Peptides against a protein of PDB entry 7VSI. Designs and how they scored, part 12

Target 1, 32 residues: chain A of PDB entry 7VSI
Amino acid sequence: EDISEDPSWARVVNLNALLMMAVAVFLWGFYA

## One batch from the design tools (peptide; aimed at target 1 L18 A22)

Design b2_p17_7_s1 (made by RFdiffusion4, then SolubleMPNN; from b2_p17_7, 12 letters changed)
Fold by OpenDDE base, seed 5:
Structure b2_p17_7_s1 (fold): chain B 32 residues (1-32), chain A 17 residues (1-17)
Amino acid sequence: as target 1 above (32 residues)
Amino acid sequence: DIEKKLEEIFKKILEVL
């Protein structure tokens, strides 16, 4: 109960996390 | 070169993983 997320912003954060992971994997695959 | 800097960063990350 100490931390709650706004459901709309939680989705935005989760989508950004997925996008950042995809970008990181792409950059890893391309440059490493 | 940006490519070489990224490669160095990714190599360092891969060393830890």
Scores: peptide ipSAE 0.028, ipTM 0.377, DockQ to the pose 0.042
OpenDDE base, seeds 1, 2, 3, 4: peptide ipSAE 0.026, 0.028, 0.028, 0.026; ipTM 0.369, 0.379, 0.375, 0.369

Design b2_p17_7_s2 (made by RFdiffusion4, then SolubleMPNN; from b2_p17_7, 12 letters changed)
Fold by OpenDDE base, seed 4:
Structure b2_p17_7_s2 (fold): chain B 32 residues (1-32), chain A 17 residues (1-17)
Amino acid sequence: as target 1 above (32 residues)
Amino acid sequence: VVDKLLEELFELIKEVL
């Protein structure tokens, strides 16, 4: 069983990671 | 790569909250 990431799911994960980083930068900028 | 960024993000969230 090849544990190769489905390129479509890899894109969804990367987009969610970018959204989480944007939220983190927002929280840092306002509260840290 | 994403794993490390998630760890750094979770640490930042714990520091802010």
Scores: peptide ipSAE 0.035, ipTM 0.445, DockQ to the pose 0.051
OpenDDE base, seeds 1, 2, 3, 5: peptide ipSAE 0.029, 0.030, 0.033, 0.032; ipTM 0.420, 0.426, 0.440, 0.444

Design b2_p17_7_s3 (made by RFdiffusion4, then SolubleMPNN; from b2_p17_7, 12 letters changed)
Fold by OpenDDE base, seed 1:
Structure b2_p17_7_s3 (fold): chain B 32 residues (1-32), chain A 17 residues (1-17)
Amino acid sequence: as target 1 above (32 residues)
Amino acid sequence: SILQKLLEIFNKILEVL
């Protein structure tokens, strides 16, 4: 099975991953 | 602030994506 990423959607996923990590860090910084 | 530094790093990463 080919799991190769579409370049445009790969970028969208990477951006969302970074946004989620940033939110997690902000929540950690606010509540921990 | 720490948040401002983190946002700066985040924006720098966004620039390369």
Scores: peptide ipSAE 0.041, ipTM 0.476, DockQ to the pose 0.336
OpenDDE base, seeds 2, 3, 4, 5: peptide ipSAE 0.040, 0.032, 0.039, 0.040; ipTM 0.473, 0.428, 0.503, 0.499

Design b2_p17_7_s4 (made by RFdiffusion4, then SolubleMPNN; from b2_p17_7, 12 letters changed)
Fold by OpenDDE base, seed 3:
Structure b2_p17_7_s4 (fold): chain B 32 residues (1-32), chain A 17 residues (1-17)
Amino acid sequence: as target 1 above (32 residues)
Amino acid sequence: TIQELLDLLASMIAQIL
């Protein structure tokens, strides 16, 4: 079974990961 | 603090997984 990442979806997931990290930093700045 | 950031990240992960 090939579980290698599809290049297109890998890019989408990585961009969403960066967005989530940015949101986490802003939430930290607001609540902590 | 870094600990507050880690606690927040942990809670966010716990909400998703």
Scores: peptide ipSAE 0.058, ipTM 0.561, DockQ to the pose 0.119
OpenDDE base, seeds 1, 2, 4, 5: peptide ipSAE 0.046, 0.046, 0.046, 0.048; ipTM 0.516, 0.524, 0.518, 0.527

Design b2_p17_8 (made by RFdiffusion4)
Pose (drawn by RFdiffusion4):
Structure b2_p17_8 (pose): chain A 32 residues (1-32), chain P 17 residues (1-17)
Amino acid sequence: as target 1 above (32 residues)
Amino acid sequence: VVVVLLVVIAVLIVLNL
């Protein structure tokens, strides 16, 4: 237990996870 | 739908920053 992620790295991981979804959604659109 | 999803992701990126 004790899931305490440091907010800085948390912001970094959250950001690139959202960027990954943006790229995947782009690829979905590109390929109809 | 792709544009809507990209707008939602962009909003979430702004909120995260």

Design b2_p17_8_s1 (made by RFdiffusion4, then SolubleMPNN; from b2_p17_8, 9 letters changed)
Fold by OpenDDE base, seed 5:
Formats: C-alpha cells, structure tokens, sequence
Structure b2_p17_8_s1 (fold): chain B 32 residues (1-32), chain A 17 residues (1-17)
C-alpha cells in the first residue's frame, strides 16, 4: 500500500479540515 | 429539536477531544 500523500492534496485536505472545524465552532457558538 | 440535537453532538465531540 502506497501511503504517501501528494503534498498539494494533503494541504488542500488540511485547509478543508480547518474550515470545517471553524464552521463547527461557529455553529456550536450560535446554537448551543 | 435541531438545536438541541446539535448541542448534544457538539458536547459529545468536545468530551472525546
């Protein structure tokens, strides 16, 4: 199994993860 | 309903983190 990630795609996934975490915190802060 | 469910899910996520 090649577990090597393309560094460009790894960066895109990490940025999307950070955006999703920020959205989750805003939803929590607004609705909780 | 949705607000209460979201709160419960976020509280559960924060307990696991």
Amino acid sequence: as target 1 above (32 residues)
Amino acid sequence: VVDKLLKEIFELILEVL
Scores: peptide ipSAE 0.043, ipTM 0.498, DockQ to the pose 0.061
OpenDDE base, seeds 1, 2, 3, 4: peptide ipSAE 0.033, 0.036, 0.042, 0.042; ipTM 0.438, 0.449, 0.496, 0.490

Design b2_p17_8_s2 (made by RFdiffusion4, then SolubleMPNN; from b2_p17_8, 10 letters changed)
Fold by OpenDDE base, seed 2:
Structure b2_p17_8_s2 (fold): chain B 32 residues (1-32), chain A 17 residues (1-17)
Amino acid sequence: as target 1 above (32 residues)
Amino acid sequence: SVAELLQEIFNLILKVL
C-alpha cells in the first residue's frame, strides 16, 4: 500500500494516543 | 493525587514502549 504504518512507530503513536485519552478523561472528570 | 496517578500511568506506558 502507498500509505502504511511502520509497526514500531505505530506502537509509539498508539501509546501516546492512550496517554492523551487518559489525560482527557481526567480533565473531563474534574471539570465536567 | 491526580498528578501521581498520571505519573504512574506514564511510567506504565514507558514500560510497554
Scores: peptide ipSAE 0.061, ipTM 0.526, DockQ to the pose 0.267
OpenDDE base, seeds 1, 3, 4, 5: peptide ipSAE 0.045, 0.055, 0.039, 0.057; ipTM 0.503, 0.507, 0.480, 0.519

Design b2_p17_8_s3 (made by RFdiffusion4, then SolubleMPNN; from b2_p17_8, 11 letters changed)
Fold by OpenDDE base, seed 1:
Structure b2_p17_8_s3 (fold): chain B 32 residues (1-32), chain A 17 residues (1-17)
Amino acid sequence: as target 1 above (32 residues)
Amino acid sequence: SVQELLDEIFEQILKVL
């Protein structure tokens, strides 16, 4: 199976990863 | 507040979209 990333979906995944990291930081900051 | 937290999250979502 080819595991090469489709550029468009790679962007979607990367942007969602960044969003999730931001949410985690906000939650950490809110409850810390 | 929770509302402020949500507002910040939504702001980040809007930046991504």
Scores: peptide ipSAE 0.065, ipTM 0.544, DockQ to the pose 0.123
OpenDDE base, seeds 2, 3, 4, 5: peptide ipSAE 0.059, 0.046, 0.036, 0.059; ipTM 0.509, 0.469, 0.436, 0.509

Design b2_p17_8_s4 (made by RFdiffusion4, then SolubleMPNN; from b2_p17_8, 11 letters changed)
Fold by OpenDDE base, seed 5:
Structure b2_p17_8_s4 (fold): chain B 32 residues (1-32), chain A 17 residues (1-17)
Amino acid sequence: as target 1 above (32 residues)
Amino acid sequence: DVLAKLQEIFALILKVL
């Protein structure tokens, strides 16, 4: 399958996405 | 406390992992 994602790497990517969103919200809350 | 809230959010994320 041309774009099938490995489930273990999918979790790593999704976790990093959530961490980055959390950091972005904290930066917004701190500086706004 | 900002640090406490950050830690709470990270702990929640780690529980979903």
Scores: peptide ipSAE 0.052, ipTM 0.522, DockQ to the pose 0.294
OpenDDE base, seeds 1, 2, 3, 4: peptide ipSAE 0.043, 0.050, 0.045, 0.050; ipTM 0.491, 0.515, 0.512, 0.515

## One batch from the design tools (peptide; aimed at target 1 L18)

Design b2_p18_1 (made by RFdiffusion4)
Pose (drawn by RFdiffusion4):
Parts: structure tokens; C-alpha cells; sequence
Structure b2_p18_1 (pose): chain A 32 residues (1-32), chain P 18 residues (1-18)
């Protein structure tokens, strides 16, 4: 238990996770 | 696709401003 992620790294991992989804959605669109 | 990209962009802005 005790899930306390530091907010800084948390912002970094959240950001790149959203970027990954943006790329995947792009690839979905590119390939119809 | 455009809707999903707009939602992701909003979430990125919200994350960077938080």
C-alpha cells in the first residue's frame, strides 16, 4: 500500500502516457 | 480521431497547468 508518487515524476509519466495515446490515435487515423 | 486528439490535448494542458 502507501501509493505516494512524487508529483513531478507523476506529471512526467502522465504527460508521456497521453503523448503515447496521441501517437496511437494518429496511427489509427493514418491507416483509416 | 479528431475528437480523441482534442480530448488528449485538453488533458495534456490540464496536466501541465496542475
Amino acid sequence: as target 1 above (32 residues)
Amino acid sequence: VTVLLVVIAVLIVVNLLS

Design b2_p18_1_s1 (made by RFdiffusion4, then SolubleMPNN; from b2_p18_1, 11 letters changed)
Fold by OpenDDE base, seed 2:
Structure b2_p18_1_s1 (fold): chain B 32 residues (1-32), chain A 18 residues (1-18)
Amino acid sequence: as target 1 above (32 residues)
Amino acid sequence: VQAQLDAILQMILDVLLS
């Protein structure tokens, strides 16, 4: 399909999403 | 500095919760 994810870049994005969530949790724990 | 970090946190949360 026209907007189908490239599997390799989908994995990179997913890993960065997990990293971002981890950072967000630590920031939340420290500042909120 | 803390206010800037709060803003960064909020931007991240906005993305995660949107």
Scores: peptide ipSAE 0.059, ipTM 0.576, DockQ to the pose 0.062
OpenDDE base, seeds 1, 3, 4, 5: peptide ipSAE 0.056, 0.051, 0.059, 0.049; ipTM 0.506, 0.547, 0.561, 0.502

Design b2_p18_1_s2 (made by RFdiffusion4, then SolubleMPNN; from b2_p18_1, 11 letters changed)
Fold by OpenDDE base, seed 2:
Structure b2_p18_1_s2 (fold): chain B 32 residues (1-32), chain A 18 residues (1-18)
Amino acid sequence: as target 1 above (32 residues)
Amino acid sequence: VEAQLAAIAQMILEVLAS
């Protein structure tokens, strides 16, 4: 069982993670 | 709705920060 990430998809996932983090912060900042 | 969205945002932030 290989648990290593594909480097290209790892980058895509990381970018999406950053975007979701920004959205979460915006929602928190706007509604809290 | 605002309070619910803020709560969801906080939950996501806590998960990401863990």
Scores: peptide ipSAE 0.052, ipTM 0.544, DockQ to the pose 0.073
OpenDDE base, seeds 1, 3, 4, 5: peptide ipSAE 0.051, 0.051, 0.040, 0.048; ipTM 0.480, 0.481, 0.466, 0.474

Design b2_p18_1_s3 (made by RFdiffusion4, then SolubleMPNN; from b2_p18_1, 12 letters changed)
Fold by OpenDDE base, seed 4:
Structure b2_p18_1_s3 (fold): chain B 32 residues (1-32), chain A 18 residues (1-18)
Amino acid sequence: as target 1 above (32 residues)
Amino acid sequence: TAALLAEILAMILEVLAS
């Protein structure tokens, strides 16, 4: 079984990861 | 602050361009 990432879903996951990081940074900036 | 935002946007564009 190939466990390699599907290129399209890899892009979606990576974008969501970056969005999560942005949200985290903004929350940090707001509350810290 | 504006420079940091630009870096974040650049990272997003890098992901979209991959």
Scores: peptide ipSAE 0.087, ipTM 0.564, DockQ to the pose 0.547
OpenDDE base, seeds 1, 2, 3, 5: peptide ipSAE 0.076, 0.082, 0.073, 0.081; ipTM 0.619, 0.630, 0.622, 0.630

Design b2_p18_1_s4 (made by RFdiffusion4, then SolubleMPNN; from b2_p18_1, 12 letters changed)
Fold by OpenDDE base, seed 2:
Structure b2_p18_1_s4 (fold): chain B 32 residues (1-32), chain A 18 residues (1-18)
Amino acid sequence: as target 1 above (32 residues)
Amino acid sequence: VEEQLQAILEMILEVLAS
């Protein structure tokens, strides 16, 4: 059973994570 | 709300660090 990530989808997930991080930082800054 | 937003950020960081 191969559980390794598909490199292309891993990149998509990482980019989405970065976008969510940016949104979270801006929201945090808004309420800080 | 600020604490909740910090929690979201911390969860994101933990996911990226894993």
Scores: peptide ipSAE 0.080, ipTM 0.571, DockQ to the pose 0.123
OpenDDE base, seeds 1, 3, 4, 5: peptide ipSAE 0.057, 0.048, 0.036, 0.058; ipTM 0.503, 0.480, 0.454, 0.509

Design b2_p18_2 (made by RFdiffusion4)
Pose (drawn by RFdiffusion4):
Structure b2_p18_2 (pose): chain A 32 residues (1-32), chain P 18 residues (1-18)
Amino acid sequence: as target 1 above (32 residues)
Amino acid sequence: VSVVVLLVVIAVLIFLNL
């Protein structure tokens, strides 16, 4: 237990996870 | 339309995260 992620790294990982989804959605659109 | 909606939602979430 004790899931305390440091907010800084948390921001970094959240940001690039959203970026990954943006890329995946782009690829979905590109390929119809 | 679904691709555009999802990209707008992701952009809003990135903005809120920053």

Design b2_p18_2_s1 (made by RFdiffusion4, then SolubleMPNN; from b2_p18_2, 13 letters changed)
Fold by OpenDDE base, seed 4:
Structure b2_p18_2_s1 (fold): chain B 32 residues (1-32), chain A 18 residues (1-18)
Amino acid sequence: as target 1 above (32 residues)
Amino acid sequence: SEVAANLAAIFAQILEVL
């Protein structure tokens, strides 16, 4: 099975990962 | 911190499923 990432969707996933990390940092900064 | 630990646990669970 090919597990290679499609370049366009890899970008979408990476951007969402960065968004999730940013949200996590803000929550940490606000509540911790 | 407690929040940091909870966030780490959530991310670990997500990575386990993916």
Scores: peptide ipSAE 0.067, ipTM 0.587, DockQ to the pose 0.092
OpenDDE base, seeds 1, 2, 3, 5: peptide ipSAE 0.055, 0.067, 0.066, 0.056; ipTM 0.521, 0.582, 0.581, 0.527

Design b2_p18_2_s2 (made by RFdiffusion4, then SolubleMPNN; from b2_p18_2, 11 letters changed)
Fold by OpenDDE base, seed 5:
Structure b2_p18_2_s2 (fold): chain B 32 residues (1-32), chain A 18 residues (1-18)
Amino acid sequence: as target 1 above (32 residues)
Amino acid sequence: DLVKRLLELIFQLIAATL
């Protein structure tokens, strides 16, 4: 009950996490 | 080709999340 996540904001956070992972993979692929 | 495949997978994950 103390930490309920709004479904709309949960989706925004998850999308942001996916974008950050994509950027990390591209930086790894380019520099490593 | 690897980058292209990774982009496809990421776009599929984005489409599944939205």
Scores: peptide ipSAE 0.062, ipTM 0.539, DockQ to the pose 0.563
OpenDDE base, seeds 1, 2, 3, 4: peptide ipSAE 0.050, 0.061, 0.058, 0.057; ipTM 0.509, 0.552, 0.561, 0.532

Design b2_p18_2_s3 (made by RFdiffusion4, then SolubleMPNN; from b2_p18_2, 13 letters changed)
Fold by OpenDDE base, seed 1:
Structure b2_p18_2_s3 (fold): chain B 32 residues (1-32), chain A 18 residues (1-18)
Amino acid sequence: as target 1 above (32 residues)
Amino acid sequence: SEVLENLLRIFQLIAAVQ
């Protein structure tokens, strides 16, 4: 791969992504 | 909400590339 990620920061970003997905699901469930 | 549904679809696409 042309772009390498630091494993620690990759994990932080991934966890934040999962959190945002969870929030989005709750918003979708409540308002959609 | 179409906006929220579309946002969720985008997140699903992001998750799929992992």
Scores: peptide ipSAE 0.081, ipTM 0.604, DockQ to the pose 0.134
OpenDDE base, seeds 2, 3, 4, 5: peptide ipSAE 0.079, 0.060, 0.079, 0.065; ipTM 0.600, 0.550, 0.597, 0.574

Design b2_p18_2_s4 (made by RFdiffusion4, then SolubleMPNN; from b2_p18_2, 11 letters changed)
Fold by OpenDDE base, seed 1:
Structure b2_p18_2_s4 (fold): chain B 32 residues (1-32), chain A 18 residues (1-18)
Amino acid sequence: as target 1 above (32 residues)
Amino acid sequence: SLVQELLELIFRLIAEVL
């Protein structure tokens, strides 16, 4: 079974992953 | 803060490249 990512959706997922990491870091920074 | 501004810049640059 081919589980290769669609390039367009891979970009969307990667962007959202980075945004989530950014939010986590900002929350960490706010309370640190 | 400076760190937050730098992080925002980094994330914007990464988002532009992706």
Scores: peptide ipSAE 0.050, ipTM 0.512, DockQ to the pose 0.367
OpenDDE base, seeds 2, 3, 4, 5: peptide ipSAE 0.038, 0.049, 0.042, 0.044; ipTM 0.451, 0.498, 0.485, 0.476

Design b2_p18_3 (made by RFdiffusion4)
Pose (drawn by RFdiffusion4):
Structure b2_p18_3 (pose): chain A 32 residues (1-32), chain P 18 residues (1-18)
Amino acid sequence: as target 1 above (32 residues)
Amino acid sequence: LVVIYVVLAVLIVVNLFF
């Protein structure tokens, strides 16, 4: 228990996770 | 797909500002 992620690294991992989804959605669109 | 990108942009903006 005690899930306390530091907000900084939290922001970083959230950002790149959203970027990964943006790339995956792009690839979905590119390939119809 | 446009809706998904709008949602992802909103989440990126919220994450950077808060």

Design b2_p18_3_s1 (made by RFdiffusion4, then SolubleMPNN; from b2_p18_3, 15 letters changed; failed a check: too like the target's own chain)
Amino acid sequence: LDALLAALLAMMLAVLSS

Design b2_p18_3_s2 (made by RFdiffusion4, then SolubleMPNN; from b2_p18_3, 16 letters changed)
Fold by OpenDDE base, seed 5:
Structure b2_p18_3_s2 (fold): chain B 32 residues (1-32), chain A 18 residues (1-18)
Amino acid sequence: as target 1 above (32 residues)
Amino acid sequence: VLSLLQQLLLMMLDILLN
């Protein structure tokens, strides 16, 4: 079975992960 | 702290747009 990521969808996932990390940092900065 | 947060934000934007 080929479990290699499609490069287009890999980019979408990575950008969403980056966005979620940014949101977490802003919540940390505001509430902590 | 605010300037460090701003720098991190700019790095994230750079990765998003390039």
Scores: peptide ipSAE 0.046, ipTM 0.534, DockQ to the pose 0.320
OpenDDE base, seeds 1, 2, 3, 4: peptide ipSAE 0.042, 0.039, 0.037, 0.040; ipTM 0.516, 0.510, 0.497, 0.512; seeds 2, 4 fail the geometry check

Design b2_p18_3_s3 (made by RFdiffusion4, then SolubleMPNN; from b2_p18_3, 16 letters changed; failed a check: too like the target's own chain)
Amino acid sequence: IDDLLEALLRMALEVLQN

Design b2_p18_3_s4 (made by RFdiffusion4, then SolubleMPNN; from b2_p18_3, 15 letters changed; failed a check: too like the target's own chain)
Amino acid sequence: LDAVLQLLLAMALAVLTN

Design b2_p18_4 (made by RFdiffusion4)
Pose (drawn by RFdiffusion4):
Structure b2_p18_4 (pose): chain A 32 residues (1-32), chain P 18 residues (1-18)
Amino acid sequence: as target 1 above (32 residues)
Amino acid sequence: VLVVLYVVLAVLIVLNLL
């Protein structure tokens, strides 16, 4: 238990996770 | 659908950076 992620690294991982989804959605669109 | 997904992702990125 005790899931306390530091907010800074939390921001970083959240950001790149959203970026990964943006890229995947792009690839979905590119390939119809 | 792609436009909606990109708008949602853009909103979430902006909120995360704020």

Design b2_p18_4_s1 (made by RFdiffusion4, then SolubleMPNN; from b2_p18_4, 15 letters changed)
Fold by OpenDDE base, seed 5:
Structure b2_p18_4_s1 (fold): chain B 32 residues (1-32), chain A 18 residues (1-18)
Amino acid sequence: as target 1 above (32 residues)
Amino acid sequence: LIEELLRKLFQMMLEVLS
């Protein structure tokens, strides 16, 4: 309860995490 | 392989947005 994630901000964080993973894959594809 | 991984990644992003 005290440290539980707000569901709206949890979605924002998860979306940004997925975007960062996509960027990492593009960098991998470009340099490797 | 990369195309399928990207397809799955985009599907997961759409699931997060919906």
Scores: peptide ipSAE 0.062, ipTM 0.544, DockQ to the pose 0.775
OpenDDE base, seeds 1, 2, 3, 4: peptide ipSAE 0.055, 0.055, 0.056, 0.055; ipTM 0.531, 0.530, 0.534, 0.530

Design b2_p18_4_s2 (made by RFdiffusion4, then SolubleMPNN; from b2_p18_4, 14 letters changed)
Fold by OpenDDE base, seed 1:
Structure b2_p18_4_s2 (fold): chain B 32 residues (1-32), chain A 18 residues (1-18)
Amino acid sequence: as target 1 above (32 residues)
Amino acid sequence: SIAELLERLFKMILEVLS
């Protein structure tokens, strides 16, 4: 699969995505 | 609620880390 993700990097990316979503939710909760 | 959303979000984060 030429478009398959490296599972280690996929985890890093997914973790960062989730952390960014968490921060966004906290900011939303703080100001809204 | 926001609390419920955060709980779910944290569970997803822990799932990714596990």
Scores: peptide ipSAE 0.060, ipTM 0.535, DockQ to the pose 0.805
OpenDDE base, seeds 2, 3, 4, 5: peptide ipSAE 0.044, 0.057, 0.040, 0.058; ipTM 0.480, 0.526, 0.453, 0.529

Design b2_p18_4_s3 (made by RFdiffusion4, then SolubleMPNN; from b2_p18_4, 15 letters changed)
Fold by OpenDDE base, seed 1:
Structure b2_p18_4_s3 (fold): chain B 32 residues (1-32), chain A 18 residues (1-18)
Amino acid sequence: as target 1 above (32 residues)
Amino acid sequence: TIDALLAALFAMMLAVLA
């Protein structure tokens, strides 16, 4: 089975990763 | 701190649910 990443879903995952990191930084900065 | 760890866990949860 090919494990190569679909380019459209790769973009969705990468954008969600960036959003997650931004939210994590703000929450960490607020509560830590 | 525990608060920082909790904040990171909440961030991950929010990211999965978004």
Scores: peptide ipSAE 0.153, ipTM 0.741, DockQ to the pose 0.074
OpenDDE base, seeds 2, 3, 4, 5: peptide ipSAE 0.148, 0.147, 0.141, 0.150; ipTM 0.736, 0.741, 0.734, 0.740

Design b2_p18_4_s4 (made by RFdiffusion4, then SolubleMPNN; from b2_p18_4, 13 letters changed)
Fold by OpenDDE base, seed 3:
Structure b2_p18_4_s4 (fold): chain B 32 residues (1-32), chain A 18 residues (1-18)
Amino acid sequence: as target 1 above (32 residues)
Amino acid sequence: LVDALMAALLALILEVLS
């Protein structure tokens, strides 16, 4: 079986990763 | 600070959607 990413799911995962990073940066900016 | 972070977030979102 090939391990290549499905392009549609790759985009969904990347968007969720960006949302999580944004939340982390806002928390860091406020408390650090 | 929030305005700058929002602008950076928007730029990253547009990069992912392109």
Scores: peptide ipSAE 0.079, ipTM 0.586, DockQ to the pose 0.570
OpenDDE base, seeds 1, 2, 4, 5: peptide ipSAE 0.061, 0.074, 0.061, 0.078; ipTM 0.557, 0.583, 0.557, 0.588

Design b2_p18_5 (made by RFdiffusion4)
Pose (drawn by RFdiffusion4):
Structure b2_p18_5 (pose): chain A 32 residues (1-32), chain P 18 residues (1-18)
Amino acid sequence: as target 1 above (32 residues)
Amino acid sequence: VIVVLYVVIAVLIVLNLF
């Protein structure tokens, strides 16, 4: 237990996760 | 649907950065 992620690295991982989804959605659109 | 997903992702990126 005790899931306390530091907010800084939390921002970083949240950001690149969203970027990954943006890229995946782009690829979905590109390939119809 | 793809445009809506990009709008949602953009909103979440803005909320994450600010």

Design b2_p18_5_s1 (made by RFdiffusion4, then SolubleMPNN; from b2_p18_5, 14 letters changed)
Fold by OpenDDE base, seed 5:
Structure b2_p18_5_s1 (fold): chain B 32 residues (1-32), chain A 18 residues (1-18)
Amino acid sequence: as target 1 above (32 residues)
Amino acid sequence: DISALLLALFAMILAVLN
């Protein structure tokens, strides 16, 4: 069984990961 | 501190988009 990611869902996951990383950086900048 | 944050954010963007 191939466990390769569906390209459309891979893009959605990667964009959400990027957004979460940006939020984490901003929280670090203002509250750490 | 701000420059370090911007560099980290830039690196994260490149890592996800590459």
Scores: peptide ipSAE 0.189, ipTM 0.719, DockQ to the pose 0.398
OpenDDE base, seeds 1, 2, 3, 4: peptide ipSAE 0.179, 0.163, 0.182, 0.156; ipTM 0.713, 0.712, 0.718, 0.711

Design b2_p18_5_s2 (made by RFdiffusion4, then SolubleMPNN; from b2_p18_5, 14 letters changed)
Fold by OpenDDE base, seed 4:
Structure b2_p18_5_s2 (fold): chain B 32 residues (1-32), chain A 18 residues (1-18)
Amino acid sequence: as target 1 above (32 residues)
Amino acid sequence: SIDALLEELFRMILEVLN
């Protein structure tokens, strides 16, 4: 498919997304 | 609030992209 994800880069993006969400939860907990 | 979580998440995403 034209928009298919490379499995290695998909994993990097997903891990970074999870890390960003974890940081966001800590910021939410501290400032909200 | 959930709004605060989303606002901080979007701020971090925009900080990385800009």
Scores: peptide ipSAE 0.075, ipTM 0.611, DockQ to the pose 0.118
OpenDDE base, seeds 1, 2, 3, 5: peptide ipSAE 0.065, 0.050, 0.058, 0.062; ipTM 0.567, 0.518, 0.555, 0.563

Design b2_p18_5_s3 (made by RFdiffusion4, then SolubleMPNN; from b2_p18_5, 16 letters changed)
Fold by OpenDDE base, seed 2:
Structure b2_p18_5_s3 (fold): chain B 32 residues (1-32), chain A 18 residues (1-18)
Amino acid sequence: as target 1 above (32 residues)
Amino acid sequence: SVDALLEELFRMMLEVLN
């Protein structure tokens, strides 16, 4: 399918998204 | 407020992930 995600890259993107959200939460908690 | 905007941003991110 044209818009289907490669499963390996989907995991990398999802893990990075979770990491970025965790960092954002910590920055929010500290600075906001 | 910054708090409210960040909370809404996190909700949008969760909506994309789920």
Scores: peptide ipSAE 0.065, ipTM 0.574, DockQ to the pose 0.185
OpenDDE base, seeds 1, 3, 4, 5: peptide ipSAE 0.062, 0.060, 0.059, 0.061; ipTM 0.561, 0.552, 0.551, 0.557

Design b2_p18_5_s4 (made by RFdiffusion4, then SolubleMPNN; from b2_p18_5, 15 letters changed)
Fold by OpenDDE base, seed 2:
Structure b2_p18_5_s4 (fold): chain B 32 residues (1-32), chain A 18 residues (1-18)
Amino acid sequence: as target 1 above (32 residues)
Amino acid sequence: TVDALLAALFAMILAVLN
């Protein structure tokens, strides 16, 4: 099975991952 | 501290972009 990522969707996933990490860090900063 | 949070955030950004 080819498990290679489509490069356009890989970018979208990575950007969403960055946004989620940023939200997590800001929540940590606000509530911790 | 804010500086530690920013450092962690930037490390995460670099990890995803690399």
Scores: peptide ipSAE 0.198, ipTM 0.728, DockQ to the pose 0.384
OpenDDE base, seeds 1, 3, 4, 5: peptide ipSAE 0.194, 0.196, 0.182, 0.196; ipTM 0.727, 0.729, 0.704, 0.728

Design b2_p18_6 (made by RFdiffusion4)
Pose (drawn by RFdiffusion4):
Structure b2_p18_6 (pose): chain A 32 residues (1-32), chain P 18 residues (1-18)
Amino acid sequence: as target 1 above (32 residues)
Amino acid sequence: VIVLLYVFIAVAIVVNLL
């Protein structure tokens, strides 16, 4: 237990996770 | 739907950076 992620790294991992989804959605659109 | 997903992702990125 005790899931306390540091907010800084948390921001970083959240950001790149959203970027990964943006790329995947782009690829979905590109390939119809 | 793809445009909507980008709007959601953009909003989420803006909220995360704030």

